# Ledger of designs, part 7: peptides against a protein of PDB entry 2ODG

Target 1, 89 residues: chain A of PDB entry 2ODG
Amino acid sequence: MTTSQKHRDFVAEPMGEKPVGSLAGIGEVLGKKLEERGFDKAYVVLGQFLVLKKDEDLFREWLKDTCGANAKQSRDCFGCLREWCDAFL

## One batch from the design tools (peptide; aimed at target 1 G38 Q48)

Design b1_p11_8_s1 (made by RFdiffusion4, then SolubleMPNN; from b1_p11_8, 4 letters changed)
Fold by OpenDDE base, seed 5:
Structure b1_p11_8_s1 (fold): chain B 89 residues (1-89), chain A 11 residues (1-11)
Amino acid sequence: as target 1 above (89 residues)
Amino acid sequence: MAWEKYLAPRL
């Protein structure tokens, strides 16, 4: 399965203070909705990902429920965090 | 639903 450059840029380095919009699958629209819910930084979404024990179905359901992400957006975001964790966690 | 719904691990 191929990835975007946005995905590769995110998983290549420590995420630090990167905004939530830096996550693959999270564009301007979803990013704003996440920020309104208190998920302004990528690391806050990472925290949710970890609390859900890295479960794909639960995380993608959460993302859909929280910001209206579609199937591709939630898949891209999940994959982004999974691969980041594989590299740095 | 509020995002707090998802802060506890789900079984």
Scores: peptide ipSAE 0.092, ipTM 0.700, DockQ to the pose 0.248
OpenDDE base, seeds 1, 2, 3, 4: peptide ipSAE 0.071, 0.081, 0.069, 0.078; ipTM 0.697, 0.686, 0.694, 0.688

Design b1_p11_8_s2 (made by RFdiffusion4, then SolubleMPNN; from b1_p11_8, 6 letters changed)
Fold by OpenDDE base, seed 5:
Structure b1_p11_8_s2 (fold): chain B 89 residues (1-89), chain A 11 residues (1-11)
Amino acid sequence: as target 1 above (89 residues)
Amino acid sequence: LPWEKYVAPKL
């Protein structure tokens, strides 16, 4: 699978205080919805990813239910966090 | 908390 530059930028360095919108697959629309639900920073979404034990189906379902992400958006976001964790966790 | 609805399955 090919990745976006946004994905590569995210997985290449420590996450720090990056906003939720810096995650691959999360644009302005999804980002605002996530922020309204208390997921304002990328590391809060990382937290959810981890408490779901990095399970792809559970995480993608959560993301869809939380912000209305479609299949591509949830796939991109999951892949972004998975590869970040492989590098830094 | 916002994430309490979704719980990982037990091993």
Scores: peptide ipSAE 0.098, ipTM 0.657, DockQ to the pose 0.195
OpenDDE base, seeds 1, 2, 3, 4: peptide ipSAE 0.090, 0.087, 0.088, 0.096; ipTM 0.670, 0.667, 0.662, 0.650

Design b1_p11_8_s3 (made by RFdiffusion4, then SolubleMPNN; from b1_p11_8, 7 letters changed)
Fold by OpenDDE base, seed 1:
Structure b1_p11_8_s3 (fold): chain B 89 residues (1-89), chain A 11 residues (1-11)
Amino acid sequence: as target 1 above (89 residues)
Amino acid sequence: MKWEEYIAPRL
């Protein structure tokens, strides 16, 4: 599978205070919906990813339920967080 | 909801 430059930019460094929209698969539309639900920073979504024990199916379903992410968007977002955690967690 | 036990608190 290939990754986007957005993915590579995110996984290359500590995420710090990056907004939720910095996550691969999360554009302006999904980002706004996540922000409205209190998931305004990438690290808040990371928190959800971790409490779901990094389970792909659970996380992707959560993302779909929370902001309406489609299969590609949720896949990209999951992969982004997975690889970030592999590097930095 | 099904995610209440896991979801982060809302702002």
Scores: peptide ipSAE 0.090, ipTM 0.720, DockQ to the pose 0.561
OpenDDE base, seeds 2, 3, 4, 5: peptide ipSAE 0.081, 0.064, 0.065, 0.080; ipTM 0.708, 0.690, 0.707, 0.707

Design b1_p11_8_s4 (made by RFdiffusion4, then SolubleMPNN; from b1_p11_8, 4 letters changed)
Fold by OpenDDE base, seed 5:
Structure b1_p11_8_s4 (fold): chain B 89 residues (1-89), chain A 11 residues (1-11)
Amino acid sequence: as target 1 above (89 residues)
Amino acid sequence: GEWEKYLAPTL
């Protein structure tokens, strides 16, 4: 499948202090909801991703339950973190 | 509980 430029921009460099909204699949709506739940930085979501042992089903379900992400949004976010980890972790 | 499946693995 093809990826967005947002995805490519995220996986191309160290995560640093990037906001949660920098993750592919996470727009303004989902970003605000994640921030309200304490997930303000991309690295906090990365932490959850790693705690779940990079399990796609668990992570995507978590994201849906946490911020209301739909199937495409959760897929994009998962893919973004997976590929970032493959490159930098 | 509802969130148990999202917790860190048991040591």
Scores: peptide ipSAE 0.148, ipTM 0.726, DockQ to the pose 0.243
OpenDDE base, seeds 1, 2, 3, 4: peptide ipSAE 0.145, 0.146, 0.143, 0.138; ipTM 0.723, 0.724, 0.721, 0.735

## One batch from the design tools (peptide; aimed at target 1 G38 F39 V44 Q48)

Design b1_p12_1 (made by RFdiffusion4)
Pose (drawn by RFdiffusion4):
Structure b1_p12_1 (pose): chain A 89 residues (1-89), chain P 12 residues (1-12)
Amino acid sequence: as target 1 above (89 residues)
Amino acid sequence: SEEAEEALEAFE
């Protein structure tokens, strides 16, 4: 999983109020769609993951159906958000 | 949005 340094940096330090486009697997284009959906900050998107009880199928369907992210990009967010929770939740 | 507000509350 050749995730960008952002994946390791994200699960290496607190998220603070970093922008949603900062989450691994969410690019600038995808960050914009989630932003239009009311998720102007990454901690709002992590909240969606928590609401879905880490249900990978529900999460992927949600992200994909919400912005059109591919099955590849959703994998990065799942492990990225999940691993952050492992160190942080 | 309501979905986003619920997700924020879950995060907090």

Design b1_p12_1_s1 (made by RFdiffusion4, then SolubleMPNN; from b1_p12_1, 5 letters changed)
Fold by OpenDDE base, seed 1:
Structure b1_p12_1_s1 (fold): chain B 89 residues (1-89), chain A 12 residues (1-12)
Amino acid sequence: as target 1 above (89 residues)
Amino acid sequence: SEEAKLAEQAFL
């Protein structure tokens, strides 16, 4: 599957203090919902991704339940974190 | 469900 420029920009460098909205698949609407639930930084979502042991189904279901992400959004977000971890973790 | 429990977790 092809990736977005947003994905490539995210996985290319340490995430530092990047906001949650920097994650592929997470736009303004989903980002606000995540922030309201305490997931304000990309690294907080990374934490959840790691707590879920990088399990795709668990993470994507969590994301759907937490912010209403659809299948594409959750796929994009999962792939973004997976590839970031492959590069930097 | 486990997914529901995970979605409901809180943190400091």
Scores: peptide ipSAE 0.074, ipTM 0.713, DockQ to the pose 0.106
OpenDDE base, seeds 2, 3, 4, 5: peptide ipSAE 0.062, 0.046, 0.048, 0.061; ipTM 0.702, 0.675, 0.675, 0.699

Design b1_p12_1_s2 (made by RFdiffusion4, then SolubleMPNN; from b1_p12_1, 4 letters changed)
Fold by OpenDDE base, seed 4:
Structure b1_p12_1_s2 (fold): chain B 89 residues (1-89), chain A 12 residues (1-12)
Amino acid sequence: as target 1 above (89 residues)
Amino acid sequence: SEEAKEAEKAFL
């Protein structure tokens, strides 16, 4: 499906120290909630994604429970991490 | 889910 420019910018290069808010689907509101729970960098969310063995349903449910992400936000975030991993892992 | 939350606690 169609991706955002934010998604394309994220998956195009190494993650480095990018903030959690750089993930597709994660705006300022969700980003602040994730940061308050200890997920201050995109690579920390990547860690959770990998610990869950890239399971879409588990990850999207976790994201919803953790920061209140809706279906589109969780889909965008999952797709962003999946495609980054496909490119760089 | 509980599974995902347990995974989070182990990770952090």
Scores: peptide ipSAE 0.155, ipTM 0.771, DockQ to the pose 0.172
OpenDDE base, seeds 1, 2, 3, 5: peptide ipSAE 0.151, 0.146, 0.145, 0.151; ipTM 0.767, 0.768, 0.765, 0.769

Design b1_p12_1_s3 (made by RFdiffusion4, then SolubleMPNN; from b1_p12_1, 4 letters changed)
Fold by OpenDDE base, seed 1:
Structure b1_p12_1_s3 (fold): chain B 89 residues (1-89), chain A 12 residues (1-12)
Amino acid sequence: as target 1 above (89 residues)
Amino acid sequence: SAEAELARKAFE
């Protein structure tokens, strides 16, 4: 599968203080919902990803339940975090 | 799932 430039930009460098909206699959709508739930930084979502042991189904289910992400959005977000972790963790 | 729910509860 092909990735977006947004994905490539995210996985290319340490995420630092990047906002949650920097994650692939997370646009303004989903980003706002995540921020309202306390997930303001990408690293907070990373934390959830890690607590769920990098499990794709669990993470994508959580993301759907938390901000209403659709299948593509949750896939893109999961892939973004997976590849970032492969590079930096 | 139970794991996802536990994770949510832990964050809250």
Scores: peptide ipSAE 0.133, ipTM 0.795, DockQ to the pose 0.147
OpenDDE base, seeds 2, 3, 4, 5: peptide ipSAE 0.128, 0.118, 0.133, 0.062; ipTM 0.790, 0.787, 0.795, 0.731

Design b1_p12_1_s4 (made by RFdiffusion4, then SolubleMPNN; from b1_p12_1 with E2A E6R L8R)
Fold by OpenDDE base, seed 4:
Structure b1_p12_1_s4 (fold): chain B 89 residues (1-89), chain A 12 residues (1-12)
Amino acid sequence: as target 1 above (89 residues)
Amino acid sequence: SAEAERAREAFE
């Protein structure tokens, strides 16, 4: 599948203190909802991704239930974290 | 799922 520039920018380097909105698939609307639930940094969402043992279905379901992400948004976000982990974990 | 729910509850 083709990826966005946003995805490529995220997976290219350590995520550090990047905001949750830097994740592929997470725009301003979803980002605000995630921040309101305590997920202000990308690494907090990474934490949930790892707690769910990198399971795609579990993570995408969690993201949908937490911020209302649609199928494309959750797919993009999952792929972003998966490829980041493949590169840096 | 139960796993996703537990993850959410643990964070709340």
Scores: peptide ipSAE 0.070, ipTM 0.712, DockQ to the pose 0.143
OpenDDE base, seeds 1, 2, 3, 5: peptide ipSAE 0.061, 0.061, 0.061, 0.070; ipTM 0.712, 0.710, 0.707, 0.705

Design b1_p12_2 (made by RFdiffusion4)
Pose (drawn by RFdiffusion4):
Structure b1_p12_2 (pose): chain A 89 residues (1-89), chain P 12 residues (1-12)
Amino acid sequence: as target 1 above (89 residues)
Amino acid sequence: SAEADESREAFE
């Protein structure tokens, strides 16, 4: 999983109020769609993951149906958000 | 949105 340094950096330090486009697997284009959906910050999107009880199928369907992210990009967010939770939740 | 507010609450 050749995730960008952002994946390791994200699960290496607290998220703070970093922008939603900062989450691994969410590019600038995808960050914009989630932003238009009321997720102007990454901690709002991590909240969606928590609400879905880490249900990978529900999460991928949600992200894809919400912004059109591909099955590949959603995998990065799942492990990225999930691993952050492992160190941080 | 209501979905985003729910996510904020879950995060907090």

Design b1_p12_2_s1 (made by RFdiffusion4, then SolubleMPNN; from b1_p12_2, 6 letters changed)
Fold by OpenDDE base, seed 2:
Structure b1_p12_2_s1 (fold): chain B 89 residues (1-89), chain A 12 residues (1-12)
Amino acid sequence: as target 1 above (89 residues)
Amino acid sequence: SEEAEEAERAFK
């Protein structure tokens, strides 16, 4: 499976203060919903990813429940965070 | 989805 340019751009460098919308799979609609729940920065979603012990099923379920992400969106977001962590954590 | 396509095309 190929990755998106958005994914590649995210995993290539430190996360810093990147907005939640910089995560692969998270566009304007999902991003706004996440922001309304307090997840305004990508690192806040990273925090949740880590609290869930990097478990794919748990994270994707959480993302779906939190912002309505579909299977592709949650997969892309999970993969984005997983690969970022593999490189920088 | 349109949202997913948007996410792939733009960094918003």
Scores: peptide ipSAE 0.096, ipTM 0.673, DockQ to the pose 0.036
OpenDDE base, seeds 1, 3, 4, 5: peptide ipSAE 0.031, 0.092, 0.088, 0.090; ipTM 0.627, 0.660, 0.659, 0.656

Design b1_p12_2_s2 (made by RFdiffusion4, then SolubleMPNN; from b1_p12_2, 5 letters changed)
Fold by OpenDDE base, seed 4:
Structure b1_p12_2_s2 (fold): chain B 89 residues (1-89), chain A 12 residues (1-12)
Amino acid sequence: as target 1 above (89 residues)
Amino acid sequence: SKEAELARKAFE
């Protein structure tokens, strides 16, 4: 399976203060919805990913319920965080 | 649910 340049840019370096919209699969629409729910930074979503014990089904379901992400968006976001953690955590 | 319980631990 292929990844986007957005994914590659995110997983290549420490995430620091990157906004939630920097995550692969999270565009302007989903980003605004996440920000309205308090998930303004990528590291806040990372926190949710870790509390869910990196479980793909749980995380993707949460993302769908929280901001309306579709299957591709949730897959891209999960893969982005998984690969970032594999590199830096 | 498991998802809801773990989600609450992360963020309210």
Scores: peptide ipSAE 0.146, ipTM 0.802, DockQ to the pose 0.193
OpenDDE base, seeds 1, 2, 3, 5: peptide ipSAE 0.142, 0.141, 0.137, 0.146; ipTM 0.801, 0.795, 0.802, 0.801

Design b1_p12_2_s3 (made by RFdiffusion4, then SolubleMPNN; from b1_p12_2, 4 letters changed)
Fold by OpenDDE base, seed 4:
Structure b1_p12_2_s3 (fold): chain B 89 residues (1-89), chain A 12 residues (1-12)
Amino acid sequence: as target 1 above (89 residues)
Amino acid sequence: SKEAEEARKAFE
């Protein structure tokens, strides 16, 4: 498995007030769409991840439906949150 | 899925 530097930077420290765009797989385009839907902070997306009981298929489907994320983007975002939770939750 | 849709409805 290969991760990006963006992924490694996110999972290495507490999430705090990081913007939604700090999540792996979420660039400027997807980030703006998420913000328009009320997901302005990474922790709001984390909340959705937890409400969906950390289920990969449910979360990735939700992300696709919410902001138009493709398969790679949703995979990267899911993996980012999963590994952050394993370390800090 | 129904679960994902319910979660969205709860948030919005």
Scores: peptide ipSAE 0.058, ipTM 0.724, DockQ to the pose 0.145
OpenDDE base, seeds 1, 2, 3, 5: peptide ipSAE 0.057, 0.054, 0.052, 0.057; ipTM 0.729, 0.726, 0.722, 0.723

Design b1_p12_2_s4 (made by RFdiffusion4, then SolubleMPNN; from b1_p12_2, 5 letters changed)
Fold by OpenDDE base, seed 4:
Structure b1_p12_2_s4 (fold): chain B 89 residues (1-89), chain A 12 residues (1-12)
Amino acid sequence: as target 1 above (89 residues)
Amino acid sequence: SSEAELARKAFE
């Protein structure tokens, strides 16, 4: 599978204070919903990803339940965090 | 799943 430029931009550098909307698969609609639930920064979603021990099914289910992400959005977001961790953890 | 539910409860 190919990745988006948004994905490549995210995984290329330290996460820092990037907003949740910088994650691949997370647009304005999902980003707003995540922010309302307390996930305002990408690193907060990273925290959830790590608490779930990087499990794809658990993370994607959580993301769907939390902000209504569809299959592509959750896949893109998971892949974004997985590859960021591979580079920087 | 129970694991996802526990994670959500921990954050809330």
Scores: peptide ipSAE 0.152, ipTM 0.798, DockQ to the pose 0.145
OpenDDE base, seeds 1, 2, 3, 5: peptide ipSAE 0.148, 0.150, 0.146, 0.149; ipTM 0.797, 0.795, 0.796, 0.800

Design b1_p12_3 (made by RFdiffusion4)
Pose (drawn by RFdiffusion4):
Structure b1_p12_3 (pose): chain A 89 residues (1-89), chain P 12 residues (1-12)
Amino acid sequence: as target 1 above (89 residues)
Amino acid sequence: TTEILELLLEET
């Protein structure tokens, strides 16, 4: 999973108020769609993951249906958001 | 916080 340094950096330190495009697997284009959907910050998107009880199928369908992210990009967010929770939740 | 919760619930 050749995730960018952002994946390790994200689960290496608190997220603070970093932009949603900062989440691994969410590019600038995808960050814009989620932003238009009311997720101007990454901690708002992490909240969606927590609401879905880490249901990978619901999460992937939600992210894909919400912005059109591919099955590949959604895997990065799931492990990225999930691993952050493992160190942080 | 309430606005974010409502947003998450609507999106679910």

Design b1_p12_3_s1 (made by RFdiffusion4, then SolubleMPNN; from b1_p12_3, 8 letters changed)
Fold by OpenDDE base, seed 4:
Structure b1_p12_3_s1 (fold): chain B 89 residues (1-89), chain A 12 residues (1-12)
Amino acid sequence: as target 1 above (89 residues)
Amino acid sequence: DEEVQKLLEESV
């Protein structure tokens, strides 16, 4: 599967204080919903990703349930975090 | 298309 430029920009450098909306698959709508749930930074979503032991099905289900992400958005977000972790964790 | 994909990721 091909990745987006947003994905490539995210996985290219340390996450730092990047907002949740910097994650691939997370736009303004999903980002605001995540922020309202306490996931204001990308690293908070990373934390959930790690708590779920990087399990794709569990993470994508969580993302869907938490902010209403569709299959593509959850796939993109998962892939973004997976590749970031492969590079920096 | 990268531009379309960016819009899809950032529009929702």
Scores: peptide ipSAE 0.244, ipTM 0.787, DockQ to the pose 0.029
OpenDDE base, seeds 1, 2, 3, 5: peptide ipSAE 0.245, 0.238, 0.244, 0.237; ipTM 0.789, 0.780, 0.786, 0.782; seed 1 fails the geometry check

Design b1_p12_3_s2 (made by RFdiffusion4, then SolubleMPNN; from b1_p12_3, 6 letters changed)
Fold by OpenDDE base, seed 4:
Structure b1_p12_3_s2 (fold): chain B 89 residues (1-89), chain A 12 residues (1-12)
Amino acid sequence: as target 1 above (89 residues)
Amino acid sequence: DEEIEELLEESV
């Protein structure tokens, strides 16, 4: 499957203080919902991804339940974090 | 197109 430029930009460098909205699949609407739940930085979502032991089904279900992400958004976000971890973790 | 991508990402 092809990736977006947003995905490529995210996985290309250390995460640092990037906002949650920098994650692939997370636009302004989902980003604001995540921020309201305490996930204001991409690294906080990374933390949840790691707590769930990088399990795709669990993470995507969590993202859906937390911000209402659809299948594509959750897949894109998961893939973004997975590939970032492969490069930097 | 980044604008289209952003719009799609905001679509629930």
Scores: peptide ipSAE 0.273, ipTM 0.813, DockQ to the pose 0.031
OpenDDE base, seeds 1, 2, 3, 5: peptide ipSAE 0.262, 0.248, 0.260, 0.259; ipTM 0.819, 0.809, 0.816, 0.817

Design b1_p12_3_s3 (made by RFdiffusion4, then SolubleMPNN; from b1_p12_3, 7 letters changed)
Fold by OpenDDE base, seed 5:
Structure b1_p12_3_s3 (fold): chain B 89 residues (1-89), chain A 12 residues (1-12)
Amino acid sequence: as target 1 above (89 residues)
Amino acid sequence: SKEIEELLKKSV
């Protein structure tokens, strides 16, 4: 599977204070919904990813339930965090 | 799911 430039930009460097919208698969619509639920920074979503033990099905279901992400959006977001963790965690 | 809820409870 190919990745987006947004994905590559995210996984290339430390996460720092990047907003939740920096995550691949998270556009303006999903980003605002996540922010309304308290997930304003990418690292907060990373926290949930880790609490869910990096499990793809659990994380993607959580993301869908939390902000309404569709299959592609949740897949892109999961892949983004997985590859970031492979590089930096 | 119940599994998700249980895992997320660990963080609060």
Scores: peptide ipSAE 0.199, ipTM 0.795, DockQ to the pose 0.154
OpenDDE base, seeds 1, 2, 3, 4: peptide ipSAE 0.198, 0.193, 0.194, 0.180; ipTM 0.795, 0.792, 0.792, 0.783

Design b1_p12_3_s4 (made by RFdiffusion4, then SolubleMPNN; from b1_p12_3, 8 letters changed)
Fold by OpenDDE base, seed 1:
Structure b1_p12_3_s4 (fold): chain B 89 residues (1-89), chain A 12 residues (1-12)
Amino acid sequence: as target 1 above (89 residues)
Amino acid sequence: EKEVEELLKKSV
């Protein structure tokens, strides 16, 4: 499947202090909801991804339950973190 | 540490 430029921008460099909204699939609406739940930085969501042992179903379900992400949004976010980890972790 | 546990759900 094709990826977005947002995805490519995220996976191209170290995560640093990037906001949660920099993750592919996470727009303004989902980003605000995640921030309200304490996920203000992309690396906090990365932490959740790693705690769930990079399991796609568990992560996507968590994202849906936490911020209301739909199937495409959760897929994009998962893919973004997976590819970032493949490059930098 | 407790704050982290409250934020993150561990794999079941």
Scores: peptide ipSAE 0.089, ipTM 0.670, DockQ to the pose 0.354
OpenDDE base, seeds 2, 3, 4, 5: peptide ipSAE 0.036, 0.032, 0.036, 0.039; ipTM 0.666, 0.626, 0.674, 0.649

Design b1_p12_4 (made by RFdiffusion4)
Pose (drawn by RFdiffusion4):
Structure b1_p12_4 (pose): chain A 89 residues (1-89), chain P 12 residues (1-12)
Amino acid sequence: as target 1 above (89 residues)
Amino acid sequence: ALARVLETLAAE
């Protein structure tokens, strides 16, 4: 899983108020769609993951249906957001 | 701010 340094950096330090495009697997284009959907910050998107009880199928369908992210990009967000929770939740 | 976050999550 050749995730960018952002994946390790994200689960290496608190997220603070970093922008939603900062989440691994969410590019600038995808960050814009989620932003238009009311998720201007990454901690708002992490909240969606928590609401879905880490249901990978529901999360992937939600992200894909919400912005059109591919099955590949959603995998990065799931492990990225999940691993952050493992160190942080 | 928190209310807006919760409303966003509820809308999804």

Design b1_p12_4_s1 (made by RFdiffusion4, then SolubleMPNN; from b1_p12_4, 9 letters changed)
Fold by OpenDDE base, seed 3:
Structure b1_p12_4_s1 (fold): chain B 89 residues (1-89), chain A 12 residues (1-12)
Amino acid sequence: as target 1 above (89 residues)
Amino acid sequence: EEERVQKVLESS
């Protein structure tokens, strides 16, 4: 499946202190909502992803409920974190 | 709805 350059840039290197908006599928609207809930860095969302044991349905539902992500946005974000973890975790 | 784990964050 086709990925964005944003996805490729994220999965290519350690995420460090990258903001939550660096995640594929997370634009300014969703990023702001996530930040308001305390998820200001990509690694905080990674933490939620890992606590949910990398479960796609649980994570995507959480993302939808937390910031209003649609199906594409949640899929892109999940895929971004999954591939990052495959490379670096 | 399935019960899920939610990270506890510091709130203002």
Scores: peptide ipSAE 0.041, ipTM 0.644, DockQ to the pose 0.078
OpenDDE base, seeds 1, 2, 4, 5: peptide ipSAE 0.035, 0.034, 0.036, 0.037; ipTM 0.639, 0.635, 0.638, 0.643

Design b1_p12_4_s2 (made by RFdiffusion4, then SolubleMPNN; from b1_p12_4, 7 letters changed)
Fold by OpenDDE base, seed 3:
Structure b1_p12_4_s2 (fold): chain B 89 residues (1-89), chain A 12 residues (1-12)
Amino acid sequence: as target 1 above (89 residues)
Amino acid sequence: DEKRVEEVLKAS
């Protein structure tokens, strides 16, 4: 799968206090919607990812329902968190 | 399904 520089930047280092918009697939529009729902930091979305037991279908559907992410955006975001977890969790 | 997501979250 082809990844973006944004994806590579995210998975390369500890997440820290990175904003939700740092996640691959999450731009200004989706990030703003996520923030309005209480998901202001990337680690909050990570928490949701983990609560859903890293299930791709569940997470991507949740993301779609929460912020209106399309198939590519949800795939990019899921992949970003999955690979970060593989490296650091 | 949305209901499945809600059930997983509820069980947490």
Scores: peptide ipSAE 0.142, ipTM 0.770, DockQ to the pose 0.071
OpenDDE base, seeds 1, 2, 4, 5: peptide ipSAE 0.141, 0.142, 0.140, 0.142; ipTM 0.768, 0.770, 0.768, 0.771

Design b1_p12_4_s3 (made by RFdiffusion4, then SolubleMPNN; from b1_p12_4, 8 letters changed)
Fold by OpenDDE base, seed 4:
Structure b1_p12_4_s3 (fold): chain B 89 residues (1-89), chain A 12 residues (1-12)
Amino acid sequence: as target 1 above (89 residues)
Amino acid sequence: EEEEVLKTLEES
């Protein structure tokens, strides 16, 4: 398994007020769609990840339904949050 | 799919 630099940058430190677009797999297009739905900060998406009890299938399906993320984008976003939680939660 | 490949380029 390999990760992107964006993933490594996100999981390396507390996320604080980072925008939703800082999540791996979430670029400008998906980021704008998430912001329109009220998910403007990465920590709001983290909240949804935790409400879904870190379930991969549920989270990835939610992300697809919410912003149209494809399989790779949802996988990258899930992995980003999972590894952040492993380090800091 | 080519369409999905293009979408993944927005990862950052």
Scores: peptide ipSAE 0.244, ipTM 0.793, DockQ to the pose 0.028
OpenDDE base, seeds 1, 2, 3, 5: peptide ipSAE 0.209, 0.200, 0.213, 0.215; ipTM 0.764, 0.753, 0.765, 0.769

Design b1_p12_4_s4 (made by RFdiffusion4, then SolubleMPNN; from b1_p12_4, 8 letters changed)
Fold by OpenDDE base, seed 4:
Structure b1_p12_4_s4 (fold): chain B 89 residues (1-89), chain A 12 residues (1-12)
Amino acid sequence: as target 1 above (89 residues)
Amino acid sequence: EEEEVLKTLLSS
């Protein structure tokens, strides 16, 4: 699948303290909504991804329900976390 | 098919 530069920048290194908005698929609008729910850092969303046992359908549904992500946004975000985990976890 | 309850890390 084709990926964005934002995706490649995220999966290339440990995520550290990167904000939630650094995740592929998460722009300013979705980022603000996630922050309001306490998901302010990328690693908190990673935690949610792991709580859902890396299940794509569950995670994408969660993201849609939590911040209103559309299909492309949730796909991009899921792929970003999956590939980061493949590289570093 | 029933709706699945999603586990969330942080409560509201």
Scores: peptide ipSAE 0.358, ipTM 0.795, DockQ to the pose 0.126
OpenDDE base, seeds 1, 2, 3, 5: peptide ipSAE 0.356, 0.326, 0.346, 0.353; ipTM 0.801, 0.782, 0.784, 0.789

